# Ledger of designs, part 12: peptides against a protein of PDB entry 6FRK

Target 1, 411 residues: chain A of PDB entry 6FRK
Amino acid sequence: NEEVLNAMLKEVCTALLEADVNIKLVKQLRENVKSAIDLEEMASGLNKRKMIQHAVFKELVKLVDPGVKAWTPTKGKQNVIMFVGLQGSGKTTTCSKLAYYYQRKGWKTCLICADTFRAGAFDQLKQNATKARIPFYGSYTEMDPVIIASEGVEKFKNENFEIIIVDTSGRHKQEDSLFEEMLQVANAIQPDNIVYVMDASIGQACEAQAKAFKDKVDVASVIVTKLDGHAKGGGALSAVAATKSPIIFIGTGEHIDDFEPFKTQPFISKLLGMGDIEGLIDKVNELKLDDNEALIEKLKHGQFTLRDMYEQFQNIMKMGPFSQILGMIPGFGTDFMSKGNEQESMARLKKLMTIMDSMNDQELDSTDGAKVFSKQPGRIQRVARGSGVSTRDVQELLTQYTKFAQMVKKM

## One batch from the design tools (peptide; made by RFdiffusion4, then SolubleMPNN)

Design b1_p9_1_s2 (from b1_p9_1, 7 letters changed)
Fold by OpenDDE base, seed 2:
Order: sequence, then structure tokens, then C-alpha cells
Structure b1_p9_1_s2 (fold): chain B 411 residues (1-411), chain A 9 residues (1-9)
Amino acid sequence: as target 1 above (411 residues)
Amino acid sequence: DIFELLLKM
């Protein structure tokens, strides 16, 4: 009935607010989900839960889609990309990450430091650029960011650079002067793309901040930073809604390689605590482990067993303690990662593997391992005794497996 | 966990 739907939607809305999704967007999502759910289909005994889950997921996907195609650089052309964003947003680091991303893709990439406001901004950019072997421009003496940006863009255009990234000043307290400076720089260099860099950790402030930038400068792309560890990602929805601009990349850590193209479906899956199976598959493919092809092929066919999960944990353990990879696995949510160092995460994986080592082939190779255990609860007790763990620990593993297997079936 | 919430629904 409508009361049950309203109660369920209230809980989802609460969780989305706790995930830093803006209150206006959560209200809109609630209305859109209500309008998308056929109450008559819900009355017919269809799985109400699946319908609501699908409706919520679909509406979240729409919230990160501004309906505007992301700008993409043109190969063999000069593409000027201007970065804007507050100080501490990770803007300067993100300029270096984007430059490095394109450089690794075989683009002739450079960096310009037009941040004259921060003492040591140029030294920081120079240090990052030098480490990545990226050409850079800036000044220690010129205080006008327009001059630096113009000279740097001209220099790198004349040198036939394909990706010319301009980092600008970020300020917290002098908003008007910052925006005027950004406009002057934008007018002088005429960027092909203006990228707004937003820190996801600012939560509910993401909307107001993103709107303030969009109202002053023609933001065409968004990059969301600090989507590592504790970042709930809900602020990204607010940025898209406020800027009406697509998220093009995400920053997932402090390393120059902690940067990836934005994918809507994986991001929403992760935001919902479903995990990022697609990103996991991509990461597993990048690692060229010989045993991965068979696993990937099974995953593509929506097949996932406890053995497949075991093999995947073995692969993760062979790769080393990649916190990022664990954070892509459904049921290894932020709580699994946030409570421990990499060694504790590895110890938890090893514990799960030890539980699975006490399973038999019928349990491991079942296409519905959880159903095998649910039909015969004595199996849980056997496995718990065999692995030296509680029956609860086995149930938690089976719950994680079930979450994973359900996602794999949706791929 | 929103997914757990969606799973309790």
C-alpha cells in the first residue's frame, strides 16, 4: 500500500541525506520514485522491493546525468582546459592528475600555474609536474594570473601541445574577487572547457558552492575529489544539479594514479553501498592476472559462486592490500575499510577465505551458495566449526556473497 | 548502508 511505500521511501531518503545528498534532490527523488512506481503493478504482487530499488537506482542515475554530453578533447588540436574551484578542493592536485592521465594516453600535455594568490602554488605545481615529467609554465614574479595564463597558453600553443591545463587561484573568503579573476582569465585564454573541482567531503555545502561557481563562470565539467575512504559521494549529485554539467573524472586518493573517468552506474552502485563491480572488473583486467579471464567471463554471464569469490580474494591478496579494490567489493563497504589499516583489511579477507576453505565443493560451486546454506543450516555450523569462527561470521560472509551475486546477475 | 536499507525493505 501507499503507506508502506512512503515508509520505505522515508528510510531511503534518510540514508541518502546521510550520504550527503542534498535535501532538495532527495525530495525530488522521492517524488520521482513515487511517480515512476505503478501502484497497480505493486498491488499485483510484484516484488515491491525490487521495483523500489530499481526506481531509486534509475532516479539516482538521472540525478548524475545533466542531459549534456561531456566535452572531450580533440586529438591533434590545442585543447585549453581551465580549472576552477575553492582552495583545498584538490584542484591543483587534480590538474596534475588530469595532465598525467592524458600524458599516459599519448597526449602532448602541459600545466600552467595561474595561481598567484597562494605562496608556493607554483612550486607545488612544478614539483608535481616534474615528478610526472609534464611540461609546466608559471611565474615567481608575475602577480597577474591573466598574464601568466595568456603567456603560458600562447607558449604551449606555439609548441603544439594538445592538452593545456590552466590551474587558477582558489579562495575561501574573497569570493567576488576570485570570481572576477576567474572571469578575466577565462576571457583572456578562451578555454575549450572549464572544469569545476569539488571536494566531496563538504557534504551538504556542495550545492551552494557549485552553484556559486556556475553562476559566475561557464562551468562545463565537474571533477569530484576525495571520493576515498569516508567520502559518501552524495555531494556529487548536488554538483551536477547545480552546475548542470557532467562529472568527467573522480579523484579517489592522493596518488597521481588515484584518478579515473567518471562512470555513472558504478558510482551510483557505490553510493548505494552496492559496490563497484564494473570498476573491479576493469581493475582486475588492468592487472593482467592469467586466471582473470575465466572469472571475468563468468561475471559477464551473471554467474558468481563462492569459489569465484574465493579466487577473486586470492587475486586481491596477490595484488597486495589495495584498499581501493576492497572498496569496490559489495558488502566491503566503508565500514570494512574505515576501521582498519591495509593489514587489517587483508586479515579480514584471509578470515573470509579461511571460512570458505571449510566449505565443500557443493557449497563453493553452487550458483546460489546462500540457498544451499539456508536449506541446511547445519552446514553453517559445520563451516563455523571447521574454520574456527562464529556462525554469525559465516552468515555475514553468505550475506556479502549474496549481495555480490545479486549485482553480478544485474550486469 | 543504503543497500542494506534497500535490502531490509
Scores: peptide ipSAE 0.015, ipTM 0.499, DockQ to the pose 0.021
Fold by OpenDDE base, seed 3:
Structure b1_p9_1_s2 (fold): chain B 411 residues (1-411), chain A 9 residues (1-9)
Amino acid sequence: as target 1 above (411 residues)
Amino acid sequence: DIFELLLKM
């Protein structure tokens, strides 16, 4: 039993390393999982696999929890939020996303560009802010980021803004001059929150980068970007461990709406390749689609049919950034997550819907649709012929449905 | 897929 456990834990550790989880955290997780598993309960014929899965999930949840409550802005106060991070981290885009998020919630929000190092930084911020109708401040002539940040913060304080976001310079490398500039800006404006923006695609470099920022400035919050790419998000655990600061939001794409509050359970589920059903439900609710209440109520009761999956696919096709929503559905593999293939992803979804259009009401409305087809294999051949697809394509659809329905039953 | 790996265990 211990040899079997050690073999299983070796495979989990390998997969976590391939997900960009830091080697020290993977070792600690292995030890914690081994200590949390009762070998006697495993010997009694309990599902060893479910115990290991639950133990791994529980320890990953602890790794993303810094034990510190996230900072939240106070309504009717002037909240200064300073952004820090390397060039290419998505910092400037994330400032605009956060500003837009609070604006949509009825906060009086503004943006300050204190990036004097990057040519066109102010033009980029101005373009994003103007498109979102967010007030902004910056200079084309002032080269001191401390002056720009101080003047901009004072201006927007005097105008009674509630959310004042300051974007700072990002450099390509961990340069002492960047950290001194960030410290000077922080000392001048006295921010209520310092947000470190991290690119999830930097993999194993996440720990060293996050630590370098925390050692120089008082990082209190983390935002992880580019979780729509090939990045599995394992670097986010390294950022939390290094900064001892909570992840407050995630950036999931290039659009201003590709931004969501961080949720621990959905994030770990996605990291493990389980999908994010809870985040799908939240996005569906935010979009105020009229048919959503009935579907959400069925999902809460652990009921999921092929018709419910069809209705979700119709809703997904009505939603913008399609690639993100597919990446939240279990059984839609990495092939649906590549930004370059949104049209291919829609074509695949339409193909699945066309297969379901060849199903009858008994097949669509069954709470165990896969069992209906397994009991009568002739149904698979009928549906395949009706939709012009292979019997394999129908079996793949039923496999995806089964994966999804098993998740809904665990919610 | 880590979940498939966990599902093969």
Scores: peptide ipSAE 0.013, ipTM 0.474, DockQ to the pose 0.020
Fold by OpenDDE base, seed 4:
Structure b1_p9_1_s2 (fold): chain B 411 residues (1-411), chain A 9 residues (1-9)
Amino acid sequence: as target 1 above (411 residues)
Amino acid sequence: DIFELLLKM
């Protein structure tokens, strides 16, 4: 039993290292998991794999919890949020994403560009802020970031802004001059929160970089970017361990809306390849889709049919284009989403629904729809002919459904 | 995008 445990833990440790989890954290997790596993309970015929997965999940949840409550802005207060991080970390983009997130929640939000080092930093921030209709401050002539930050913070305090975000200079390398500049800015503006922005794609370098920032400035929050790429998010654990600060948000793409509040359970589930059903549920609830409660109850019971998937596609189709939802918010123009990607996504959903319209009730209402089609391959050909699509398109739909249904069964 | 989430499922 110990040899089997050690073999399974070796596979888990390898997968965590391939997910950019720091080698020290992986070693510690391995020891903690070994200590948490009762070998006697493992002998009693319990599913050894489920028990190890649960122990690993529980220890990963502890590794991403710094044991400190995340800072949250106070409504009706002037909250100053300073951003720090390396150049290319997505810091400037993340400032705009955070500003947009709070603006959509009805906060009076603004942006300050205190990056005097990067040519075009202010133009980039101004462009992003203007597109999002976020008020901004910066200078083309002032070279001292302390002056710009101080003047901008004072201006927006006097105008009763609730969220005042200050973007600072980044460097490609850790330079003492950068840390001195950051400290001078922090001392001048007295931020309520200092946010370290980290690129998840830097892998094993996350610990050393996060530590270097925390050792110089009082980092109180972490935002992890580029989680849409090859980065599996293991660097986030290193950032929490090094900064002793909570992850507050994650960046999941290049778009201003590719930004979400950090959730521990969904993040660890995604890191383990268990899927992000909770994040889907949270996002479905945020969208106020019809029948959300009925869907959530079905998902909790591990029930998911092709009909349930069809109903969700109908609910999404009823919401209309996200550009229209954004257009219903006073002050969002029709040009915010590239009409191409949304129309293509809607056309793809409509194609999937058309495939499902050619399915029968036995296929739609089966708790194992994929198995119904796998047992009788002639069903795929019937559905393909009925919907005017290839057998490959039907197989792709069934593959998508199968992944989701397997994820729901693991809840 | 929830569409991308649902289509990447």
Scores: peptide ipSAE 0.009, ipTM 0.393, DockQ to the pose 0.029
Fold by OpenDDE base, seed 5:
Structure b1_p9_1_s2 (fold): chain B 411 residues (1-411), chain A 9 residues (1-9)
Amino acid sequence: as target 1 above (411 residues)
Amino acid sequence: DIFELLLKM
């Protein structure tokens, strides 16, 4: 039993390291999971498999929770939000995304470009802000970021702006001069919140980078970017651990709308390759699809059929940019997105739907569609012939359905 | 896939 547990924990630790989780956090998680299982194994004849899964999930949830309440802006007040982070972290884009998020919520929002180091930083911010109809401030002539930040904050305070976002210089190296400049800006404008922006794709470097920022400025919030790419998000755990600050938002693409409030449970589910079923349900709810209530009710009852999956694919096909929604569906994660443009992802969904169009009502409406096919392998051959695909393509669809249906049964 | 790993466990 202990050898089996240690082997399983070794595999989980390897997979977490491959998900960019910091080696120290993986070691701590292993010890905490082992201790939790040893305590539960003494208490109950429960399935060890479920205990390990639950223990891993629970410890990952704890690693994302810094134990501090996220800062939130106060309505009718002037809230100064300073952004800090490395060049290429998506900081400037994230400033615009956050400004747009609050603007859509009915906040009076503005942007300040205090990045004097990067040529064209102000033009880029101005372009993004203008497209989003967000008021902005910056200079083409002033080289002191303290002056620009102070003047911009004063201007927008006098104009009764509620959300005042200050973008700062990002550098490629952790140079002392960058940190001194950030500290001078922070001291001059006295921000209500300092947001560290982190690229999820930097992997094991996340801890050291996040720590270097926290050691110089009072980081109170984290935003994680590039979670639409190959990054499994394990670096986010390192940022929380190093900054002791909550993740408040995530960036999920290049578009200004590719930005959402951070949710712990969906994020950990996605990190584990479980997908984001809650985010999918919320997104389906946001779209007010007529069949949405019936689908949500079935999901709440742990019922999921191949027909329900087909209807979801039809809905996804109606919704436009597939990248976000596919990344929420189990088995449509990074491997589905990693090789294909949006058109290839859409072609793959159409192929899956064409396979399901060759299924009968007994196959589509079964609460265990995979078991219907496993009991009668001739069904796979019929569907493969009907849809013009290989028996392997049908088996891959059934494997994906099985993963999703097993997850819905665990909700 | 960590989920596949957790399912195989």
Scores: peptide ipSAE 0.019, ipTM 0.553, DockQ to the pose 0.022; fails the geometry check

Design b1_p9_1_s3 (from b1_p9_1, 6 letters changed)
Fold by OpenDDE base, seed 3:
Structure b1_p9_1_s3 (fold): chain B 411 residues (1-411), chain A 9 residues (1-9)
Amino acid sequence: as target 1 above (411 residues)
Amino acid sequence: SILDKLFKL
């Protein structure tokens, strides 16, 4: 039993390292999982795999919880939020996304560009702010970021803004001159929150980067960007461990709406390749598409049919940034997206819908669609012929449906 | 996926 546990934990550790989880955190997780598993309960015929999965999930949830409550803005107050992070982290784009998020929630929100180092930083912020109808401040002539930040904060305080977001300079590397500039800006404007923006795609460098920022500035919140890319979110665990600060939001793409509040459970589910059903439900609710309420009520009742999956695919095709939404569906995982662009992913989804168009109402409306096909294998051959696909393609669809339906039954 | 590795064992 201990040898089997050690073999399973070795594969989990390898998979977490391949997901950019820091080696020290993987080692600690292995020790914590070993200590949390009762080997006698494992001997009694409980599903050993489910027990290990639950223990791994529980320990990963603890790794993204810093034990510190996230800062939240106070309504009717002037809340100053300073952004820090390297160039290319998505910091400037994330400032605009956060401003737009609060504006859509009915907050009087503004943006300040205190990046004097990067040519065109103010033009980029101005372009994003103008598209979102967000008030902005910056200078083309002032070279001191402290002056720009101070004047902009004072202006928007006097105009009774509730959310004042300050974008700072990002450099290509950790430089003492960048950290001194960030400290001078922070001391001048006295922010209510300092947000560190981290690119998830930097992999194993996440720990060292996050630590270097926390050692120099009082980071109180983290935002992780580029989680739509090839980056497995393991770097986010390193950021929380190094900063001891909560992840408050995630950036999931290039669009201004590709921004969501961080949820621990969905994020760990996605990291493990389980999908994010809760984030999918939230995203579906935010889009206010017709027929979404009926689907959400079925999901809450643990009911999921092949028809419900078809309707969900129709909704996904209406939602625009297709890559993100597929990555939230259990069983579609990174492997569905990693092999192609957004157009290939759309073509694959359309192929799955064409397979379902060859199913009958009894097959589509069954709460156990996979069992209907397993009891009568001739149905698989009929559907394969009707849709012009292989019997293997139909079996792959039924396998994906089964994975999703089993998750919905556990909600 | 990490889960598929956990399920293959």
Scores: peptide ipSAE 0.014, ipTM 0.487, DockQ to the pose 0.020
Fold by OpenDDE base, seed 2:
Structure b1_p9_1_s3 (fold): chain B 411 residues (1-411), chain A 9 residues (1-9)
Amino acid sequence: as target 1 above (411 residues)
Amino acid sequence: SILDKLFKL
């Protein structure tokens, strides 16, 4: 029924607007989803909800894909990367994060501070670079960012640096003088890539900001910052739409290692509150816990049991900084994290594990644990009594498991 | 979450 579709799409649109997705993009998404949904297939009794969810997911993936291949540095070449963005966007911090990322990958990386406008910009860059053992260039006396950028790029080219990152001046407002300065720097150094750094927390202003930069400078890549547990990811869609440029990295915190390559599918999954299973798997793989290979192999085969979820919670409890890892688990959305410190998040995991400790092997090892409980509701009451929780708490766990298992089946 | 809204539908 078209009315049901329209009602569902209205709620999706509302939720996307609340996630700081631009109103034009939300309208376009609604139209694209309507056009992608075969109303005849919806009439055939297919799970209308699953179809709409899939269509929404697919169209969000398209909104994050500008249809342009991301620029990648060439090994053994000199790659000049110019950063542009407003003051407070996290640009300078992101320059250091990107430099550190490439350095850890075995690239000969350096930083140039061409921010002459902000007092102490060079000192801040120097502090960050020194902490990360990244070579840097800048001046305390030169006021022309073109001179600093040119001299720094020349120096590091002569020293055979592979990644040469140039941080430019930010402004608090979109001032013409800033854009002129950025153009002068870009013309002087001829960067291989221009990276626009955007703060995700600015919400609906992301489109206008990203557009203003793209209209003035040849932005080829986007980095989105402040995608912490409270950040609404919808601004990233606006940045891609406005710049027509791919998101290459995201900043996920204040630390130099709170920086990751952008992955479209995980990001959209997280934006929807589905979690980031791929990032969880990658993180679990990085930790080389001996017990993880078997779990990862099951996940790759689309198999996920309540026992596998239990084991994953045990692993998460071993790994520490719960705030990042829990936010990657489907059903442990921002609301689960937003209300609690790390200790409360641990207590919630322990509660879920205690619920699972009251399950039997048939329940734990079922490839569809939720179906086992749905067929025999008395199991929910047994588990609830055994774990000292409400039947609702058990149902919430089973709902989380079902969400997770459905995502694992799509991997 | 958007999913929880999608899942309350």
Scores: peptide ipSAE 0.008, ipTM 0.482, DockQ to the pose 0.021
Fold by OpenDDE base, seed 5:
Structure b1_p9_1_s3 (fold): chain B 411 residues (1-411), chain A 9 residues (1-9)
Amino acid sequence: as target 1 above (411 residues)
Amino acid sequence: SILDKLFKL
């Protein structure tokens, strides 16, 4: 029993390391999971895999919870939010995304460009702000970021702005001058919140970078970017551990609306490769689609049919922004989106639905649709002919369905 | 995925 547990934990640890989780956190998680698993409960014939998965999930949830309440802006006050982070972290884009998020919620929001180091920083911010109709401040002539930040904050306070976002210079990893400049800006404007922006793709470097920022400025919030790319999100755990600060938002693409509030459970589910079924359920519930309760109940019972998948594709097609929703479906992650625009992803979903339109009720309503097709290969040929696709396209759909149905059975 | 590794066991 202990040898089997140790073998399973070794594979989990290897997979977490491959997900860019820091080696120290992986070691701690292994010890915590070992201590949380009752070996007697494992002996009773319970699904050892489900127990280990639940223990791993529970310990990962603890690693993304810093035990501190996230800062939230106060309505009717001037809330100053300072952004810090490396060059290329997506900091400037994230400032615009956060400003747009609050603006859409009816907050009086503005942007300040205190990045004097990067040529064209102010032009980029101005372009993003203008497209989103967000008021902005910056200078083409002033080189002191303290002056720009102070003047911009004073201007927007006097104009009764509620959300005042200050973007700072992102420099290379080793410039002491960056950290001094950030500290001078922070001291001058006295921000209500300091947000560290981290690129999820930097892997094992996340801890050392997040720590370097926390050691110089009072980071109170984290935003993780580039979770739409090849980044497995394990670096987010390192940022929370190093900053002792909650993740408040995630960036999930290049568009200004590719930005969402951080949810712990969906994020850990996605990190484990379970997909974001909870976030899909939440988004589906927010749309008040009448059939959602029945689907949620089936999912809770580990039942998932090809019809349930078809209904989900119909719901996704009603939701609009495909990038955020497809990345939540198990097997429709970044690899499904990586090659195509939103229109190509929509065309691919429509193709999958057209394949399912050629299925019969026995195939659609089977709790093991893949087994129905595997037992009678002539069904694949019928469906392929009916939908005008290859037998390979039908097999790819059944493979995706099987992956999803196996995940639902394991929830 | 981490799940695929957990399930290859």
Scores: peptide ipSAE 0.007, ipTM 0.467, DockQ to the pose 0.020; fails the geometry check
Fold by OpenDDE base, seed 4:
Structure b1_p9_1_s3 (fold): chain B 411 residues (1-411), chain A 9 residues (1-9)
Amino acid sequence: as target 1 above (411 residues)
Amino acid sequence: SILDKLFKL
């Protein structure tokens, strides 16, 4: 019924607003979802919920797509990338992350500090660049960012650098002087790409901030920062809508490797709390972990066992920074992380592994492990006793497994 | 989560 649809859409809208999605975008999504849902197909269909979920997912994917192709650097050319954004957006850290990303991909990459306003900006960039073994340029005496940017770009062009990243001054507020400085720098260096860096944690302010930058500077790309376990990423939708520019990368933490290429489908899946199996696969492949091919093949065939989940937990424990990887596992959303620090999260994984260590091969290797336990509830009690945990803890594990296995079957 | 809200429906 239309009333049931309206109630469901109201809950989705509330959840999107709580995820920092802009109120105008949430209203637009609501109307687009209503228009995409055939009420007659909903009347005949046993699965109204899946239809609404699919419609919501499809409309969120459209909101993240600006309809323009992302700029990509050209191999063997000199690509100048100018960074713009407010102070505290993570701009300077993101310059280093992007430089490190391209360096690891075999690009000749360098950094220029054209931030003359912030005391110690050059020292911070130099420290980050030196740790990552990235060549850098800047001045302790030159106060004109145009001169520093121009000299640095010329130097690195003459040295045949392929990726030349220019970090600019940030301000705490939007100031006309900042925009004038950015325009002067952009005109002097003629960047191939202007990257706007946005903090995802500013929520509803993302639209106004992103618009103010786009109205003054020809922003062609967006990088969203602070997409750690608490940032729901809804501000990313506002950035795309305001800038009409693609998100090219996301920052997922404080480390130099806490940086990944933006993928629309995985991002929306994560925003909804569906997990990011593709991003997990990409990270497993990047780390060259043993048995990654066998796992990827099982996932492609929609096969997922409790043993496969155990092997994933072992891989996660090998991968380090635990907060980022858990948020990629379906059913291990923010609620798993919100209850503790990284050490508590590791202790919780070890507890889940200890529960699985008390399972038998029939339970671990079943393509429907949850059904094995549901058919014989005495198995839950056996596993609970064997692992020294409550029957509730075993049921919670099986619920998480079921959520993951259902996602893998839909891939 | 948005899923848990979508999943309580």
Scores: peptide ipSAE 0.007, ipTM 0.463, DockQ to the pose 0.021

